Peptides against a protein of PDB entry 6RO1. Designs and how they scored, part 170

Target 1, 216 residues: chain A of PDB entry 6RO1
Amino acid sequence: LGKEIEEYIHKPKYCLPFLQPGRLVKVKNEGDDFGWGVVVNFSKKSNVKPNSGELDPLYVVEVLLRCSKESLKNSATEAAKPAKPDEKGEMQVVPVLVHLLSAISSVRLYIPKDLRPVDNRQSVLKSIQEVQKRFPDGIPLLDPIDDMGIQDQGLKKVIQKVEAFEHRMYSHPLHNDPNLETVYTLCEKKAQIAIDIKSAKRELKKARTVLQMDEL

## One batch from the design tools (peptide; made by RFdiffusion4, then SolubleMPNN)

Design b2_p27_2_s3 (from b2_p27_2, 14 letters changed)
Fold by OpenDDE base, seed 2:
Structure b2_p27_2_s3 (fold): chain B 216 residues (1-216), chain A 27 residues (1-27)
Amino acid sequence: as target 1 above (216 residues)
Amino acid sequence: MYEIIGKGIKPIDEEGLRMLEVIEFME
């Protein structure tokens, strides 16, 4: 359900008005979670879909992110990597496709006008950390309906499902069960097994397809 | 220095997300 909400929020038609300089955003690219960063600017790029020839504009947001120092050495050719939890890292301005924004905060930071100096970029990290300290339960998100003005009926249905689910979660007898962690561990294991089975089935299907192509 | 622009929503914490995954799986 959280992923379903994300699918609405990261659409340019909804999120672009909120991508002002200083806006806190969360960036995730596949397995790379950068966590919270700060919007510097965004740009629209013309793109042509390879199959249809249709114009599909790409939106790129420059986000100040905490990056691994290892990734910075090859920054000309390699994608930035997130800093490890125990790594200090370095704040870098990274171009990010808008659909890689996993969350948008209601918080906007005051940022230095010149982000070329390392000290100015690192000062923004301090500001993020100060905000995180003020919000121990997590940095507040924009409300997709009240703040972002999304009127999509599909989103409203998703939110209703989330609210119903949250209600069920808090009302669930297991919520106060001292064995809840054990139940979670068992469910996570079962979920992982289900993923592994699906992966194995996909690999089997690919292998069969290759064999069928060799027989032709 | 920062500004809060909007009503804001409390994010679901990691524990809540794990619980959601469990409930979704039990469904």
Scores: peptide ipSAE 0.230, ipTM 0.662, DockQ to the pose 0.617
Fold by OpenDDE base, seed 3:
Structure b2_p27_2_s3 (fold): chain B 216 residues (1-216), chain A 27 residues (1-27)
Amino acid sequence: as target 1 above (216 residues)
Amino acid sequence: MYEIIGKGIKPIDEEGLRMLEVIEFME
């Protein structure tokens, strides 16, 4: 359900109006989670190769992200990598495709006008950390309906399901069960087994299809 | 210095996400 909401939020038609300089956003690229960064600016990528059947314009947002120092050495040729948890890292402006924004905060920072000096970039990290301290339960997100004005009925249904699940979660007898962690572990294992079974069935179906094609 | 633009919603934490997965699986 969280992923389904993300699929709506990262659409340019919904998120672009909220990508002002200083907006807090989360960036995730496959296995690389950068956590919270700050929007610097965004641009429309005009050079859609005419032959890429991409009907929709690509948007790139420049986001100030905490990057590993190792990745910065190779920044000319390699994608930036997130700082390790125990690493200080360095704040860098990274061009990010808009669909890689996993969350948009209701919080907007005041940022330095000149982000070329390292000290100015690092001051933004301090500001993010201060916001995180103020919100121990997590930095607040934009409400997709009330803040972002998304009128999509599919999203409304997803949100209603999330709210219903949250209500069930907090009202469920297991919520106060001292064995909750054991139950979680067992359910996670069971869920993984179910995924593995589905995967195995898909592979079996593919193998059968290949065998049928060889008989043709 | 920062400002809050919008109503905002509280994110679901990792524990909450795990519980949702459990509930979803038990249904």
Scores: peptide ipSAE 0.222, ipTM 0.655, DockQ to the pose 0.638
Fold by OpenDDE base, seed 4:
Structure b2_p27_2_s3 (fold): chain B 216 residues (1-216), chain A 27 residues (1-27)
Amino acid sequence: as target 1 above (216 residues)
Amino acid sequence: MYEIIGKGIKPIDEEGLRMLEVIEFME
């Protein structure tokens, strides 16, 4: 359900009005989670679709992200990588495709006008960390309906499902159970077993299909 | 220094996400 919401909010038609300088955003690129960064600016680039010749505009947002120092040594040719959890890292302005924004915060930081000096960029990291300390339960997100004004009925249905799940979650007797962590661990193990069984059944079905084809 | 622009919503924490997975599994 969270992923379904992300599919709406990262669409340019919805998120662009909220990509002001200083806006906190989360960036994920495949297996790379950069966590929270700060919008610096965005640009529209003309792109021609392969085969159709149709103009498909690409939207690139420059985001100040905490990057690994090792990845920056090769920054001319390689994509920036997120800092390791134990690494201090360095704040860098990284061009990001808008669809790689996994979350948009209601929080907007005051940022230095000149981000060329490393000290100015690192000061923004300090500001992000201060915000995180103020929101121990997580940095607040823009409301897709109330804040972003998305009127899509599909999104409304997703949100209704999320709200129903949240209500069930907080109303569930296990929510206040001191053994909740043990229950979670057991349920996660059970879920993994179910996935493994489903995978094994699919492999068995494929193997049987291959055997049937070889007998023909 | 920062500003909060919009109503804002609290994200679901990791514990909440794990609980949702449990609920989904039980259905």
Scores: peptide ipSAE 0.247, ipTM 0.681, DockQ to the pose 0.637; fails the geometry check
Fold by OpenDDE base, seed 1:
Structure b2_p27_2_s3 (fold): chain B 216 residues (1-216), chain A 27 residues (1-27)
Amino acid sequence: as target 1 above (216 residues)
Amino acid sequence: MYEIIGKGIKPIDEEGLRMLEVIEFME
């Protein structure tokens, strides 16, 4: 359900009005989670769809992200990588496709006008960390309906499902169980075993299919 | 220094996400 909400939020028609300089955004690219960064600016690029030849505009947002120092050394050839949890990292302005924005915060930072100096970029990281300290339960998100004005009925249904789920979660007898962490650990292990069994069965089926083809 | 622009909503925390996974598994 959270992913379904993200699919609406990252659409240019909804998010572009909120991508002002200083806006906090989360960036995720496949396995690379950059966490919270700060919008610097955005640009529209012309793109042609390979199959239809139709003009499909691409939107690129420049986001100040905490990157690994290793990725910065190879910046000419390799995509920026997120800083490791134990690494200080370095704040770098990274061009990001708008669809890679996983969240948009209601928080907007005051940022230096000149982000060329490393010290100015690192000062923004300090500001992000101060915001995180003020919001121990997580940085607040823009409300997709009340803040972003999204009128899509599909999104409204998703939000209703989320609210219903949250209500069920908080009303569930296990919510107040002192052994909840143990239950979670056991459920996670069981879920992983189920995934592994399903994977093994698929591999076995593929292997059998190959063997049957060799016997024919 | 920062400003809050909008009502804002609280994100689901890691505990909430784990609970979601458990509920999905029990269904």
Scores: peptide ipSAE 0.241, ipTM 0.662, DockQ to the pose 0.629; fails the geometry check

Design b2_p27_3_s1 (from b2_p27_3, 11 letters changed)
Fold by OpenDDE base, seed 5:
Structure b2_p27_3_s1 (fold): chain B 216 residues (1-216), chain A 27 residues (1-27)
Amino acid sequence: as target 1 above (216 residues)
Amino acid sequence: EEEEKRKEEEKKKKEEEELKEKGYEIL
C-alpha cells in the first residue's frame, strides 16, 4: 500500500509542481536512507536514450541532505552518504533524480537565499528538527488526491482499500484477520504486474525502433 | 499580460515574506 502510493508521488507529472524551494522531501538511494531533506531547486536535463534516439528527460532535484563527513572528504570520487544516527553530519546540496524521492511533505520551510556558508546550511537542519518536534507522529505527507490532485482510478482504489482496512483494524483489534495477508499479496501482485506492463511496453517500443531501422 | 505577470510576482513575493515570518507553511 505505502509503496503503491510512492509509485505515483515520485512521477514527474505529479510531483514537479510541489518541488518548490523549501519543500520537505525524503530521499532514498540503493539502501541509503538520507531521511528528511529540503528542496533547493530542480532542473530538466535532456537525455537521449542510446537505443531509440528518443528524448527521455531526466529530472534532477537539488536537495539539502544530512551527509556523513567521511563521504564529503571523498566527494571527488564517491557519492554522498547519509549521516550515521550518532554522527552530527553536515548539510550538503546533493543532486538527486526525482524518482529517488520516497516521500513529499505538505511542509515547506523558509530557507536562506545563500546556502554557500556552512552555518546557513546547518540552520536548515535546526528548522527540520524543530518541525519534527512539532509533529511527534511524523512529518505530514502531501495527500495524493486532495493536495496533489491525482485523478488516477488505480490510486483511488488503493486508498479506498487502505481506509477500509484501517477501519476494520480499529473496529476489531483482537482478530487476526487472515485477509491481511491476502490484501498485502494482492497489492504486491498488482505492483509486479504494473512493472511487467511497463517492461513489456518498453520492449515493444524497442522492437518497433529496430523495425524502423531495417526500412532505411 | 505584463500587469498579470506583475500581480503574480507580487503574490509570490507576499507568499515568500509570509513563509519567512512563519519559518514554515503547511498545505
Scores: peptide ipSAE 0.315, ipTM 0.700, DockQ to the pose 0.356
Fold by OpenDDE base, seed 4:
Structure b2_p27_3_s1 (fold): chain B 216 residues (1-216), chain A 27 residues (1-27)
Amino acid sequence: as target 1 above (216 residues)
Amino acid sequence: EEEEKRKEEEKKKKEEEELKEKGYEIL
């Protein structure tokens, strides 16, 4: 359910108006979870699909993220990695593709105009930590209907299923309703199918990349 | 066109000044 909402929210047609400087966003890249970062800016890059000649515009957002110190040494050649849980890390501006945004917050922070000084970047981490203390249940998300104005009927059906599931969970805290296990099993199967589709798309992309390397 | 751009820049400046004073905003 949450992953299906994510697939709508990270679409450029919906999220671009909300990618202002200071917007809190979550970034996930494959196995790397950066957690909450702050939007610095976004840009549209012209991309030509090599196989179709079609213009597929890439949207890149610069996000201030907590990175591992090890990744900073190789930042010119390697992708930044998230700070370990027990690591202080360092705040770095990382260019990310918009589809790597796993969540967008309703919260927008004031950020320093100049993020070149380390102290200015680390001040933003203190601001994120202060917001996290004010929201013990988690940083508030943009509402996809009320805030983002998404009219997609597929999303509305997903939200209605989430609300009906949450309502059942809160209304029956003490009954092993055998219908709850059926709904959990269906949600897990659907989450597994979504993982399997994502895995199969990665394998197809790897297979195409290998085939393109053998043609060069 | 130039007057609309000036009004948008002035609006953006006011929103930035309010955001600076509060330190954060919530939609």
Scores: peptide ipSAE 0.308, ipTM 0.703, DockQ to the pose 0.354
Fold by OpenDDE base, seed 2:
Structure b2_p27_3_s1 (fold): chain B 216 residues (1-216), chain A 27 residues (1-27)
Amino acid sequence: as target 1 above (216 residues)
Amino acid sequence: EEEEKRKEEEKKKKEEEELKEKGYEIL
């Protein structure tokens, strides 16, 4: 259910109007959960599909994320990694594809105009932490219907199912429906299969690129 | 058109100043 909502909200058609500087967003990249970060800017990049020659625009959002200091030392070749739970980390501007946005908040922060100083970037982390303290039940999400104006009937059906599920979860103490674990495990398995297909396609593409370099 | 752009820029500036004062906004 939550992942089915994600498949709508991270579409450029719906999310781009809400990617203003200061917007709180969650970023997930495969197994790497960065948690809440702040939108700095976004850009449209032209991309040509290798098989059709069709122009498929890639949207890149620059997000201020809490990164591991270890990943920053290797900054010439390695993707930024999320800070470990017990690590302070460092706030860095990371370019991410918009489909890696797992959530968009209704909250927009004031951010410093100059994010080059470390202290200015770390001040934004303090602002995120202050907002998190004000929202003990979690940072509020944009409503995909009421805030984002998504009219998709598939999404409306997903939300109705989420609301009906949440209502059942809160009205019935979780002790008596063994089908809930089976639905969660099926949703997790489906998500793992989707990750495994995506990783296998990336490895196959890397292997093809290496083989094409040995044939030149 | 130019007056409408000026009003939109003034509105955006006011929203940025209010956001700066509050530190955050919620839709």
Scores: peptide ipSAE 0.307, ipTM 0.698, DockQ to the pose 0.365
Fold by OpenDDE base, seed 1:
Structure b2_p27_3_s1 (fold): chain B 216 residues (1-216), chain A 27 residues (1-27)
Amino acid sequence: as target 1 above (216 residues)
Amino acid sequence: EEEEKRKEEEKKKKEEEELKEKGYEIL
């Protein structure tokens, strides 16, 4: 379920309109979880399929990510690594292939125009952390149907299957299938995220009248 | 084409100014 939706949202066809500067995104690469970062920019790279001569455009998104300071010393030759949980890390602009976006938030931050100064990059980390405090249940995701406008019938069937599963679980307490617990935890997190998005959109729509982020 | 590009750049500038004033937005 979560992965099946990820397979839609990370497709350039659907996500590119939402990759504006300041958009919160999650990046995962081969077991490296960077957590939440911020889109700086994206670019289309012309690629040619070697066997067909067809244009296969690659999409690269520049994402400001919390990186390990150790990986930054070798940044000319090595891929950036995520900061350890106990590590301060450093915010770095990392070029990421769009298919490595594991989540896209409905939240978009104001970011400094010049990200060359370390302090400007680290200020964005403070803004991410402030958003995380405002969303204790997790940063709100884009809805693939309502926000992203994905009309794919496969996705609609997946969502209907989730909703029908949730409705059946609320109607029939099947207390004892351990294989349900993993699917349930993902569905509950997602349904809770959807409820929390609606709640948090309402609270932040109210908070926009009371608290500009410039007051922090 | 140039006029459309100018309109898109002006739209992006207005969205950036509004985003700057609020510090964040939610869709």
Scores: peptide ipSAE 0.299, ipTM 0.704, DockQ to the pose 0.351

Design b2_p27_3_s2 (from b2_p27_3, 13 letters changed)
Fold by OpenDDE base, seed 1:
Structure b2_p27_3_s2 (fold): chain B 216 residues (1-216), chain A 27 residues (1-27)
Amino acid sequence: as target 1 above (216 residues)
Amino acid sequence: KEEEKKEEEEKLKKLKEELKKQGYELL
């Protein structure tokens, strides 16, 4: 399911309206997980398909990502690499193909107008870290149906199967279904997004409730 | 129901304003 929703959300027809400056996005490129970054801007590039002459527009999003300082030294010729877990790294604006967006958050940050100074870029990392502290179960995702307006019946069926699975998990203790292994691999992926959406909605609700408790 | 919805919308508005002061928006 994480992957199945990713296959929808990374499509330009769905995600472009949400790629505003300051939007939190997760970037993955093959084995490179950059984690959460911040959209700076996006651009449409005209591309011509070599075989048909058809205009196939490429969408590039500039994302402020935590990069390894080693990759920055070679940045003239090498793709930026994610910072190691124990590395401070450096926030860099990286051009990313839109299909490399693995997640889109409902959170949008206020970003400095000038990202040329390192300190301004590093301030955005502090803001991401502050958001992560507020959302211990994970940064809130855009709802693909409610927020992104995705009407695809395949996606709706996937979400309905997850909701039905969650409902079954709550209504029947898992002790009696021998088909667990094949259902688990599909349902772990499926439950993880419903858990991520429901966790994000619960954390949004908890963040609302905590802010309401601080106002009492 | 309509009053509860208005209270939730107002609570959501206050939350968004507080998040805005903290440098982020929930969209």
Scores: peptide ipSAE 0.216, ipTM 0.636, DockQ to the pose 0.612
Fold by OpenDDE base, seed 4:
Structure b2_p27_3_s2 (fold): chain B 216 residues (1-216), chain A 27 residues (1-27)
Amino acid sequence: as target 1 above (216 residues)
Amino acid sequence: KEEEKKEEEEKLKKLKEELKKQGYELL
């Protein structure tokens, strides 16, 4: 379910308008989870598919990520690796293919104009950590429909399945009452409850964002 | 309804202004 939403949001046609400097993003490359980083910039690269000769544009986003110091020493020959959980690491600008973005936040940070000094890069890590403290349930995500404007019916069906699954986990049937509510009224109630849960989650997301600010 | 929407828009505006002072934006 979460992974099925990722398959939409990482597509260039949807995410590129939101890859502004300072945008919080999650980066995952296979087994390597870098966690939250900050967009510095993006670029379109011309690419030719080896097998078809067709032009396939690659989109590369430069993301400030927390990297292992060991991988930075080998950065001329090896890909950057995420910092270990117990490691301090170092913030480094890493070129990332756009399809490796696992999440996009509604949050944008103010970033230093010059990221060459280590102190300027490490200041951004402090800002990420401060945002994480303010959002204990996790950094707020862009809504793929309401914020990103994704109209894809496949995504709408995925979201409806997520909402229906979440509702079914919270609705413990405490009573097997065998009375025949027709399958149609259960589907309409389930669709309305999914809308109400989505509305309540949007209101709770707005209200938690406001409530967490009134407590600071 | 319209008053509630206006109150929510004003709360969201105040929140965005405070977030800007703290070095981040909700966009």
Scores: peptide ipSAE 0.049, ipTM 0.477, DockQ to the pose 0.584
Fold by OpenDDE base, seed 2:
Structure b2_p27_3_s2 (fold): chain B 216 residues (1-216), chain A 27 residues (1-27)
Amino acid sequence: as target 1 above (216 residues)
Amino acid sequence: KEEEKKEEEEKLKKLKEELKKQGYELL
């Protein structure tokens, strides 16, 4: 379910308009979870498929990520590695293939114009940590339908299933109603109600964040 | 309902303005 949404949002045709400088994104590369980073820029690279000779455009996003200091020493020969949980790490600009973006936030930071100084890069980490404190239930995601404008019916069905699953996790499992067809229409209505509850929770969370900001 | 929606839109606007002062935007 969450992974099935990822298969849509990481596609260049959907995510590129949202990869502005300062956009919060999650980066995962195989077993390496970098967590939340910040988009610096993106570029389109020409690639030739080795088997067909077809031009397949690669999209590379430069993301400011918390990297291990060990991987930085070897950066001439080794890919950057995520900082260990107990490691301070260092914020580095890492070129990332766009399909390695596991999430895109609705949050966009103001970033320093010059990210060459270590202090400027570390200031962005402080900003990420401040956003994380303001969003204890996690940094808000872009909505793939409402924010990203994805019209794919497969995605709409996946979202409906996720929302029906989330609603079923919060509603005790009502055992045993054998009418599958009434369950589908109730699942569509509950999916719409779960969209409405998710929207209302997003609005309530926005409103609660306002209240917490007026108290600062 | 319409007044409640307008109050929520105003709260959201105030949030976006305050987030902006703190160096980030919410879309």
Scores: peptide ipSAE 0.168, ipTM 0.659, DockQ to the pose 0.570
Fold by OpenDDE base, seed 3:
Structure b2_p27_3_s2 (fold): chain B 216 residues (1-216), chain A 27 residues (1-27)
Amino acid sequence: as target 1 above (216 residues)
Amino acid sequence: KEEEKKEEEEKLKKLKEELKKQGYELL
């Protein structure tokens, strides 16, 4: 379910319009989870493999990620590694293939224009940590349908299955834990707030489309 | 219904303004 949604959102045809400088993204490379980073820029690279008649353009996004200090010493020869949980790490601009984006946030940060100074890069880590404190239940994601405009029927069926599964989890009366009622009421309030935000965004988009038609 | 939508739009607007004051945008 979650992985099936990732297979849609990391496709360049869907995600590129949302890879603006300052966009929060999650980066995962195999076993390496970098967590939340910030988009700096992206580039289109032509992969001229001489033996595949399809010039599939590779898209590389430069993402400011929390890296281990050990990986920085070897940065000329080795791929950047995520900071250990107990490590402070250092924020580095890492070139990431767009298909390694595991999530895209609705949150966009203001970033320093010059990321060469360590202090400017570390200031962005403080900003990520402040966003994480504002969203204790996790940083908000872009909606694949409502925000990203993905019309794929396969994705719509996946989302409907997720919503039906979540609704079945909420509709099961787990009688008898007062700590579960507080977590469930927080999750229901969050789900309701997310639905209400989606509804309000859809109505605002309709209202804006009507206003744009009256100005033509 | 229309009043509830207007209150939700105002709550969303306030949240976006608070995030913007902190250096964040919410799409």
Scores: peptide ipSAE 0.234, ipTM 0.699, DockQ to the pose 0.522

